# Peptides against a protein of PDB entry 3JWR, part 255

Target 1, 323 residues: chain A of PDB entry 3JWR
Amino acid sequence: TRELQSLAAAVVPSAQTLKITDFSFSDFELSDLETALCTIRMFTDLNLVQNFQMKHEVLCRWILSVKKNYRKNVAYHNWRHAFNTAQCMFAALKAGKIQNKLTDLEILALLIAALSHDLDHRGVNNSYIQRSEHPLAQLYCHSIMEHHHFDQCLMILNSPGNQILSGLSIEEYKTTLKIIKQAILATDLALYIKRRGEFFELIRKNQFNLEDPHQKELFLAMLMTACDLSAITKPWPIQQRIAELVATEFFDQGDRERKELNIEPTDLMNREKKNKIPSMQVGFIDAICLQLYEALTHVSEDCFPLLDGCRKNRQKWQALAEQ
Target 2, 298 residues: chain A of PDB entry 3JWR as posed
Amino acid sequence: TRELQSLAAAVVPSAQTLKITDFSFSDFELSDLETALCTIRMFTDLNLVQNFQMKHEVLCRWILSVKKNYRKNVAYHNWRHAFNTAQCMFAALKAGKIQNKLTDLEILALLIAALSHDLDHRGVNNSYIQRSEHPLAQLYCHSIMEHHHFDQCLMILNSPGNQILSGLSIEEYKTTLKIIKQAILATDLALYIKRRGEFFELIRKNQFNLEDPHQKELFLAMLMTACDLSAITKPWPIQQRIAELVATEFWEQGDQVGFIDFVCTQLYEALTHVSEDCFPLLDGCRKNRQKWQALAEQ

## One batch from the design tools (peptide; made by RFdiffusion4, then SolubleMPNN)

Design b2_p19_8_s4 (from b2_p19_8, 14 letters changed)
Fold by OpenDDE base, seed 2:
Formats: structure tokens, C-alpha cells, sequence
Structure b2_p19_8_s4 (fold): chain B 323 residues (1-323), chain A 19 residues (1-19)
């Protein structure tokens, strides 16, 4: 395609030029082509292209395929969300110095998972999928959409001309897919809530050890969540804009719940309760975000900008809630 | 009871995000 030709022939700017190592990164000013260039740079600078012998054209095609399999009519859970999740992962690995704590296969899996974790998202949560009796709800009892996202990820990875993992051994391939699946499934916040206590307890007791396979898996799950939620850490103008996108998508679900399911939506998804957004954001930060970024910063102090950003945005939302 | 309302609001946020 013309798009593939343009991408494959383009000079890929440095990570410094693209600012993709910055935790304060914004994609708002970037074209789709530039987001793809950023993605190439992430793979290159993490040594994934070299270590796993990726063909440039195959990587370009894969990136475009992933992007194509996000829906454009979804306000938040689209390619830009996946891209921002991956960028935060890249920043956490590089600027946050987490790269030194992980294997190349884990890094490869995390980056693929970050880009793929919301593939074919429909702009509705698992509860809606279940309540609407969608066919996907017949296949999976829990983490319905996350299983679907992984299925989409696997489909793309196995598609002709998109096989970025072809340079891996059979064992490396199996390991990578396992980690990708676990990482994508970990983005179900219900699973995060269930598992985070173990992680926080290990940190609190100073017993956290990445050499333990179970703790490694737990850490990768927490890291995925930290990147998935990273919009809450962004500079205030960026945070506000992303919060508007999230609210738009949630309100769209609420509207569908009224129309299609004949139910009153929860406050978070109720368009009539926009005035509660600031207080709900404070609640979200306190309940979900702060302790996660505190724990992550404990693992790597260079991740502090995420925690600092989250704290600053809490103050901003609190100030709005008090008006 | 403001505390009860805050707790209910908190739970609603968690349920909506985690569901």
C-alpha cells in the first residue's frame, strides 16, 4: 500500500527528536505516520529489531496492521491510546531504567502487548458486553474483551507479511506469546484490583524479588496497568483533554445502556452527571492510581515523574471538585 | 449521611472502572 511504502521509506527520527523517552509526552500534534515512526523507534532503541532479526518492511506492515485494527469511531480506546500506552512503556523502560531489570523477550512481549492490548475495542466495558449478551460473552466468562484483544493480537502476528516474531526460536516464540497474553489480560482492571495487594505487600515488606518467576509475572502485570493508566500522570492540559475523551466514551456507553438495555447508567457513564467528574477523578486516583505509581517508583526511582504527575493531577481535580 | 454517600460514590467508580 501507499501508506506502507511511505512508512518503510521514511527516515526514522531519534528518540530525542520524537521526545518518546519523556513521561510528559503528548501525541496530540502527531500524525498517524509520525506515531508509526515513533513505534519503529521504540523497537529499534530497545534493540528488538536487531536482537530478533526483524525485517523493516515486516515491522512497518505489522505496525500499520495493528493501527488498522483499532476502531476510529471509539473516542478513547483507539490507536492513540494503544500508542500512548506503548510510549509510556518505552519511557518506563528507558528513562525509568526498567529495561535493565527485564529480559529482551519480556521487553519484546511488553511492547507488543502495549500496542495490542485494546485491539478492536468497541468503546464499551466487559459489563456491557455481558449484559448485551454479545457472542463474545459466550466464549469467555471473565476479561471478555482482553481475551478478544489477545485473539486479535495473535491473528495479526500470524498474518502473512506481519510475522515480526519469525526470527525467534520455537521456545522463544512460545515464551513471548505467553507473556503477551498475560500482559494483555492484566489490563483488565478487575484483575489488577485482585492482584495488586500481593505486589504492594511484597514492596511494603521489602521482599520484592524479580528473580522469582511469580513475582516477575506480577510485576509485568503491574507495569502494564501503570502504562495503561498513564494518562492520569500527564501534564494537566494533556490530562484534561484525555479525561474528556474517556468521559465521551463512557457517556456513549451510558447512552447505549439507556437505549439498548433500558437501564440507568452508573454516575461515571451518566451524561447528566458531568459535574461529578472532578470528584470521581480524585476517587479514581486515590483508589487505583497513587499506590501503583508509588510501588513502581519503589522498584525504580526514575519512574518518579509518573507518581509526581499523578499527585499533581489529583490536586488539580480536587480544586475543581471544591468549586 | 455524607460519608455513606462518599463510600457509595467510591464504590460506583470502582465498579464502573473494574466492570
Amino acid sequence: as target 1 above (323 residues)
Amino acid sequence: DERKEEEEAYQQVLDAIAA
Scores: peptide ipSAE 0.033, ipTM 0.701, DockQ to the pose 0.070
Fold by OpenDDE base, seed 1:
Structure b2_p19_8_s4 (fold): chain B 323 residues (1-323), chain A 19 residues (1-19)
Amino acid sequence: as target 1 above (323 residues)
Amino acid sequence: DERKEEEEAYQQVLDAIAA
């Protein structure tokens, strides 16, 4: 395609030029092509292209395939969300110095997972999928969409001309896929809630050890969540805009719940209760986000900007909630 | 009670996100 030709022939700017090492990064001003260029830079600067002998054209095609398999009519869970998740992962790995704590296969898996973790998202949560009796709900009992996302990820990775993992040994390939699957599944916040206590306790007791395979897996899951939720850490103007996208998608779901399921949506998804967004954001930060970024900062102090951003946004949302 | 409303809002967020 012309798009592939343009991407493959383009000079890829430096990470510094693209600002993709910044935790404060915003994609709002970027074209789709520029987001793809950023993605190439992430793979390159993490040494994944070299270490796993990725062909440039194959990587370009894969990126475009991933982007294509996000829906444009979904307000939040689209390519831009996946891209921002991956960018946060990149920043956490580089600026947050987590790269030094992980293997190349883990890094490869995390980046692929971040880009792929919401593939073919339909703008509705697992609860809607279950209640609507969608065919996917018959395939999976839990983490329905996350399983679907992984299936889509696997499909793309195995598609002709998209095989960015072709340079891996069989064992490396298996390991990578295992980690990708675990990472994508970990983005189900229900699973995060179930598992985070173990992580926080390990940190609290100073017993956290990345050399332990179980703890490593747990950390990767927490890191994925931290990147997936990273919008909450962004500078306030960016945070507000993203929150509007989230609200739009949730309201769209709520509208569908009314129309298709004949149910009253929860406040979070109720268009008529948009005035509760600030207080709900405070609740979200306190219940889900703060402790995660605190724990992550204990693992790597260079991740502090995520925690700091989260704290600042909490204050901003709290101020709005008090009006 | 503002605190109660906030707590309910927090729970609603958790339920909506975790469901």
Scores: peptide ipSAE 0.037, ipTM 0.726, DockQ to the pose 0.065
Fold by OpenDDE base, seed 5:
Structure b2_p19_8_s4 (fold): chain B 323 residues (1-323), chain A 19 residues (1-19)
Amino acid sequence: as target 1 above (323 residues)
Amino acid sequence: DERKEEEEAYQQVLDAIAA
């Protein structure tokens, strides 16, 4: 395609030029082509292209395929969200120095998972899918959408001309897919809530050890969540804009809940209760975000900008809640 | 009780996110 030709022929700017190592990164000013170029740079600078012998054209096609399989009519859970999740992963690996703690296969899996973790998201949560008796709810009992995201990820990886993993051995391929699946499933916040206590306790007791396979898996799950939620850490103007996108999507779900399911939406998804957004954001930060970024900073002190950003945004939301 | 309303709001957020 013309798009593929343009991407494949383009000069890929440096990570410094693209600012993709910055935790404060914003994609708002970037074109779709520039987001694809950023993605190429992430793969290149993590040595994934060289180590796994990826063909440039195949990588370009894969990126475009992933982007194409996000819906444009979804306010928040779209390509830009996936791209920002991957950028945060890249920043955490590079600037946060987590790269030194992981294997190349784990890094490969995490980057693919970050880009793929919300593929074909429909702008509604698992509860809506279940309550609407959607066909997907018949296939999966828990983490319905995350299973679907992984299925989409696998479909793309196996599509002709998109096989970025073709340079892997059979064992490397199996390992990578396992980690991708676990990482995508870990983005279900219900699973995060279930598992985070174990992670925090290991940190508290100073017993956290990445050489333990179970603890490694747990850490990868926590890292995925930290990147998925990283909008809450962004500079305040960026945070506000993203919060508006999230609210828009939630309100769209609430409207559908009224119309299609004949139920009153929860306050978070109720357009009539938009005045509660600041207090709800404070609650979200306190209940979900702060402890995670504290724990992540404990694992790697260079991740402090994420924690600092989260704290600053809590203060801003609290000030709005008091008005 | 403002504190109870805040606690309920936080629980609603948790329920909506975890569901």
Scores: peptide ipSAE 0.036, ipTM 0.717, DockQ to the pose 0.066
Fold by OpenDDE base, seed 4:
Structure b2_p19_8_s4 (fold): chain B 323 residues (1-323), chain A 19 residues (1-19)
Amino acid sequence: as target 1 above (323 residues)
Amino acid sequence: DERKEEEEAYQQVLDAIAA
């Protein structure tokens, strides 16, 4: 395609030029082509292209395929969300120095997972999918969408001309896919809530050890969640804009819940409760985000900007809630 | 009390997001 030709022929700017190592990164000003260029740079600077012998054209095609399989009519859970998740992962790995704690296969898997974790998202949560009796709800009992996201990821990875993992051995391939699946499934916030207590306890007791395979898996799950929620850490103007996108999508779901399911939506998804957004954001930060970024910062102090950003945004939301 | 109300509000947010 013309798009592929343009991407493949383009000079890829440095990570410094693209500012993709910054935790404060924003994609608002970037074209789709520029987001793809950023993605290429992430793979390159993490040594994934070289170490796993990725062909440039194949990587370009894969990126475009992933982007294509996000819906454009979804307010928040679209390509830009996935891209920002991956950028946060990249920043956490590079600037946060987490790359030094992980294997190349784990890094490869995490980056692919971050980009792929919401593929074909429909702008509704698992509860809606279940209650609407969608065909996907017949295939999976829980984490319905996350299973679908992984299925889409696998489909793309195996599509002709998109096989960025073709340079891996059979064992490396199996390992990578396992980690990708686990990472995507971990983005189900319900699973995060179930598992986070173990992680926080290990941190609190100073017993956290990445050499333990179970703890490694747990950490990768927590890291995925931290990147998935990273909008809450962004500079206030960026945070506000993203919060508007999230609210739009949630309110759209609430409207559908009323219309299609004859259900009164929760406050979070009720546009009539828009005035509750600031207090709900404070609640979200306190209940979900702060402890996660505190724990992540404990694992790597260079991730502090995420925690600091979260704290600053809590203050901003609290101030709005008091008005 | 205010603490209980806050805890309930946070739980509602958790339930909505995690659903």
Scores: peptide ipSAE 0.033, ipTM 0.705, DockQ to the pose 0.069

## One batch from the design tools (peptide; made by RFdiffusion4, then SolubleMPNN)

Design b2_p20_3_s1 (from b2_p20_3, 10 letters changed)
Fold by OpenDDE base, seed 4:
Structure b2_p20_3_s1 (fold): chain B 323 residues (1-323), chain A 20 residues (1-20)
Amino acid sequence: as target 1 above (323 residues)
Amino acid sequence: MAALDGLDAFANNKPEALLE
């Protein structure tokens, strides 16, 4: 395609030029081509292209395929969300120095997972999918969308000309797919809430050990969630804009819940309750985000900008909630 | 905001089996 030719022939700017190592990064000013170039740079600077012998054209095709399999009519859970999740992962690996704590296969898996974690997202949550009796709800009992996202990820990885994992051994391939699956499934906040207590307790007791396979898996899950939620850590103007996108998508779901399911939406998804957004954001930060970024910062102090950003945004949302 | 969907999902989803 013309798009593939353009991407494959383009000079890929440095990570410094692209600012993709910055926790404060914003994609708002980037074209789709520039987001793809950033993604190539992430793979390159993580040594994934070299270590796993990725063909440049195959990587370009894969990136474009991933991007294409995000819906354009979804306000938040689109390519830009996945791209920002991957950028946060890259920043956490590089600037946050998490790279030094992980294997190349884990890094490969996490980056693929971050880009793929919301593939074909429909702008509705698992509860809506279940209550609407959607065909996907018949295929999967739990983490319905996350299983679908993984299936889409696997489909793309196995598609002709998209096989970025072709340089891996059979064992490396199996390991990578296992980690990708676990990482995508970990983006279900239901699973996060279920597992986070163990992680926080290990950190609190100073018993956290990445050499333990179970604790490694737990950490990768927490890191995925931290990147997925990273919008809450962004500079205030960026955070506000992303919160508007999230609110738009949630209100669209709430409108559909009223119309299609004949139910009153929760305050979060209720357009009439938009005045509660600031207080709900404070509640979200307190209930979900703060402890995660605190724990991540304990694993690597260089991740502090995520925690600091989250704290700053809490103050901003609290100030709005008091008005 | 996005994460609160996870909380609402908890109220309606059956206890998910631990991913083996």
Scores: peptide ipSAE 0.027, ipTM 0.665, DockQ to the pose 0.225
Fold by OpenDDE base, seed 2:
Structure b2_p20_3_s1 (fold): chain B 323 residues (1-323), chain A 20 residues (1-20)
Amino acid sequence: as target 1 above (323 residues)
Amino acid sequence: MAALDGLDAFANNKPEALLE
């Protein structure tokens, strides 16, 4: 395609020029081409292109295929969300110094998972999919969308000309796919809530050890969630704009719940209760985000900007909730 | 804000499959 030719021929700027190592990164000013260039730089600077012998054209095609399989009519869970999740992963690996704690296969899997974790997202949550009796709800009982996202990820990875993993051995390939699946499934916040207590307790007791395979898997899950939720850590103008996108998508679901399911939406998905957004954001930060970024900062102190950003945004949302 | 799936799951105490 013309898009592939343009991407494959383009000079890829440095990570410094692209600012993709910054926790404060914003994609708002970036074109789709620039987001693809950033993604190439992430693979390159993580040594994934070299270590796994990725062909440049194949990587370019894969990135464009992933981007194409996000829906454009979804306000938040689109390519830009996946791209920002991957950028936060890259920043956590580089600036947060987590790269040195992980294997190359784990890093490869996390980056692929971050880019792929919401593939073909429909702008509705698992509860809506289940209540609407969607065909996907017949295939999977739990984490319905996350299983679908992984299936889409696998389909793309196996598609002709998109096989970025062709340089891996059979064992490396199997390991990578296992980690990708686990990482995508870990983005179900239900699973996060279930598992986070174990992680926080290991941190609290000073018993956290990445050499333990179970604790490694747990950490990768927590890191995926931390990157997926990283919008809450962004500078206030970026946080506000992303919160508007999330609210738009949730209100669209709430409108569909009224129309299609004849149910009253929850406050978070109720357009009529938009004045509760600031207080709900404070509640979300306190219940879900703060402890995660505290624990992540304990694993790597260089991740502190995520925690600091989350704390600053809590103060901003609290001030709005008091008006 | 992705909190709803997590909060609803927490509220419903659904036995979510442990990531095996």
Scores: peptide ipSAE 0.027, ipTM 0.659, DockQ to the pose 0.244
Fold by OpenDDE base, seed 3:
Structure b2_p20_3_s1 (fold): chain B 323 residues (1-323), chain A 20 residues (1-20)
Amino acid sequence: as target 1 above (323 residues)
Amino acid sequence: MAALDGLDAFANNKPEALLE
């Protein structure tokens, strides 16, 4: 395609020029082409292109295929969300120095997973999919969408001309796919809530050890969640704008719940209760976000900007909740 | 806010064997 030709021929700017190592990064001013260039830079600067012998055209095609398989009519869970998740992963790996704690296969898997974790997202949560008796709810009992996202990820990875993993051995390929699946499934917040207690307790007891395979897997899951939620850490103007996109998508679901399911939506998804957004954001930060970024900062102090951003945004949301 | 959409699924969530 013309898009592929343009991307494949483009000079990829440095990570410094693209500011993709910054935790404060925003994609709002970036074109789709620039987001793809940023993604190429992430793969290159993580040594993934060299170490796994990725063909440049194949990587370009894969990125464009991933982007194409996000829906444009979804307010938040679109390509830009996946791209921002991957950028946060890149920043955590580089600026946060997490790269030094992981294998190349783990890094490869995390970056692919971050870009792929919401593929074909429909702008509705697992509860809606289940209650609507959608065909996907017959295939999967829990983490319905995350299973679907992984299936979409596999479909793309196996598509002709998109096989970025063709340079891997069979064992490396199997390991990578296992980690990708685990990482995508870990973005189900229900799984995060279930598992986070073990992670926080290991940190609290100073017993956390990345040489333990189970603790490594647990850390990768927590890191995926930390990147997926990273909008909450952004500078206030960015955070506020992203929160509006999230609210739009949630209200669209709530409107569908009323119309299609004849149910009253929860406050979070109720357009009539938009005045509760600030207090709900404070509650979300306290219940879900703060402890995660505290624990991540304990694993690597260079991740502190994520925690600091989360704390600052809590203060901003609290001030709005008091108005 | 973005991540709260997954919380409703918690009651139906079971451990995934692949996550062990």
Scores: peptide ipSAE 0.026, ipTM 0.663, DockQ to the pose 0.187; fails the geometry check
Fold by OpenDDE base, seed 1:
Structure b2_p20_3_s1 (fold): chain B 323 residues (1-323), chain A 20 residues (1-20)
Amino acid sequence: as target 1 above (323 residues)
Amino acid sequence: MAALDGLDAFANNKPEALLE
């Protein structure tokens, strides 16, 4: 395609030029081409291209295929969300110094998972999928969308000319796919809530050990969630704009719930309760985000900007909730 | 913001009153 030719021929700027190591990164000013260039840079600077012998054209095609399999009519859960999740992963690995704690296969899997974790997202949550009796709800009992996202990820990875994992051994390939699956499934916040207590307790007791395979898996899941939620850590103007996108998507779901399912939406999905957004954001930060970024910062102190950003945004949301 | 997805997942698992 013309898009592939343009991407494959383009000079890929440095990570410094692209600012993709910054926790404060924003994609708002970037074209779709520039987001793809950033993605190439992430793979390159993580040594994934070299270590796994990725062909440049194959990587370019894969990135464009991933981007194409996000819906453009979804306000938030689109390519830009996946790209920002991957950028946060890259920043956590590089600036947050987590790269040195992980294997190359784990890094490869996390980056692929971050880019792929919401593939073909429909702008509705698992509860809507279940209540609407969608065909996917018959295939999966739990984490319905996350299983679908993984299936889409696997489909793309196996598509002709998109096989970025072709340089891996059979065992490396199996390991990578296992980690990708676990990482994508970990983005179900229901699973996060279920598992986070174990992680926080290990940190609290100073018993956290990345050499333990189970604790490693747990950490990768927590890191995925931390990157997926990273919009809450962004500078306030970015955070507000992303919150508006999420609210738009949620209100669209709520409107569909009323129209299609004849149910009253929850406050979060209710367009008429837009004034509750600030208080709901405070509640979300307190219940979900703060402890995660605190624990992540205990694993790597260089991740502190995520925690600091989250704390600052809590104050901003609290101030709005008091008005 | 996956925050709101988190709230939905959280709200689905805990009473909404914990988010007010």
Scores: peptide ipSAE 0.032, ipTM 0.695, DockQ to the pose 0.295

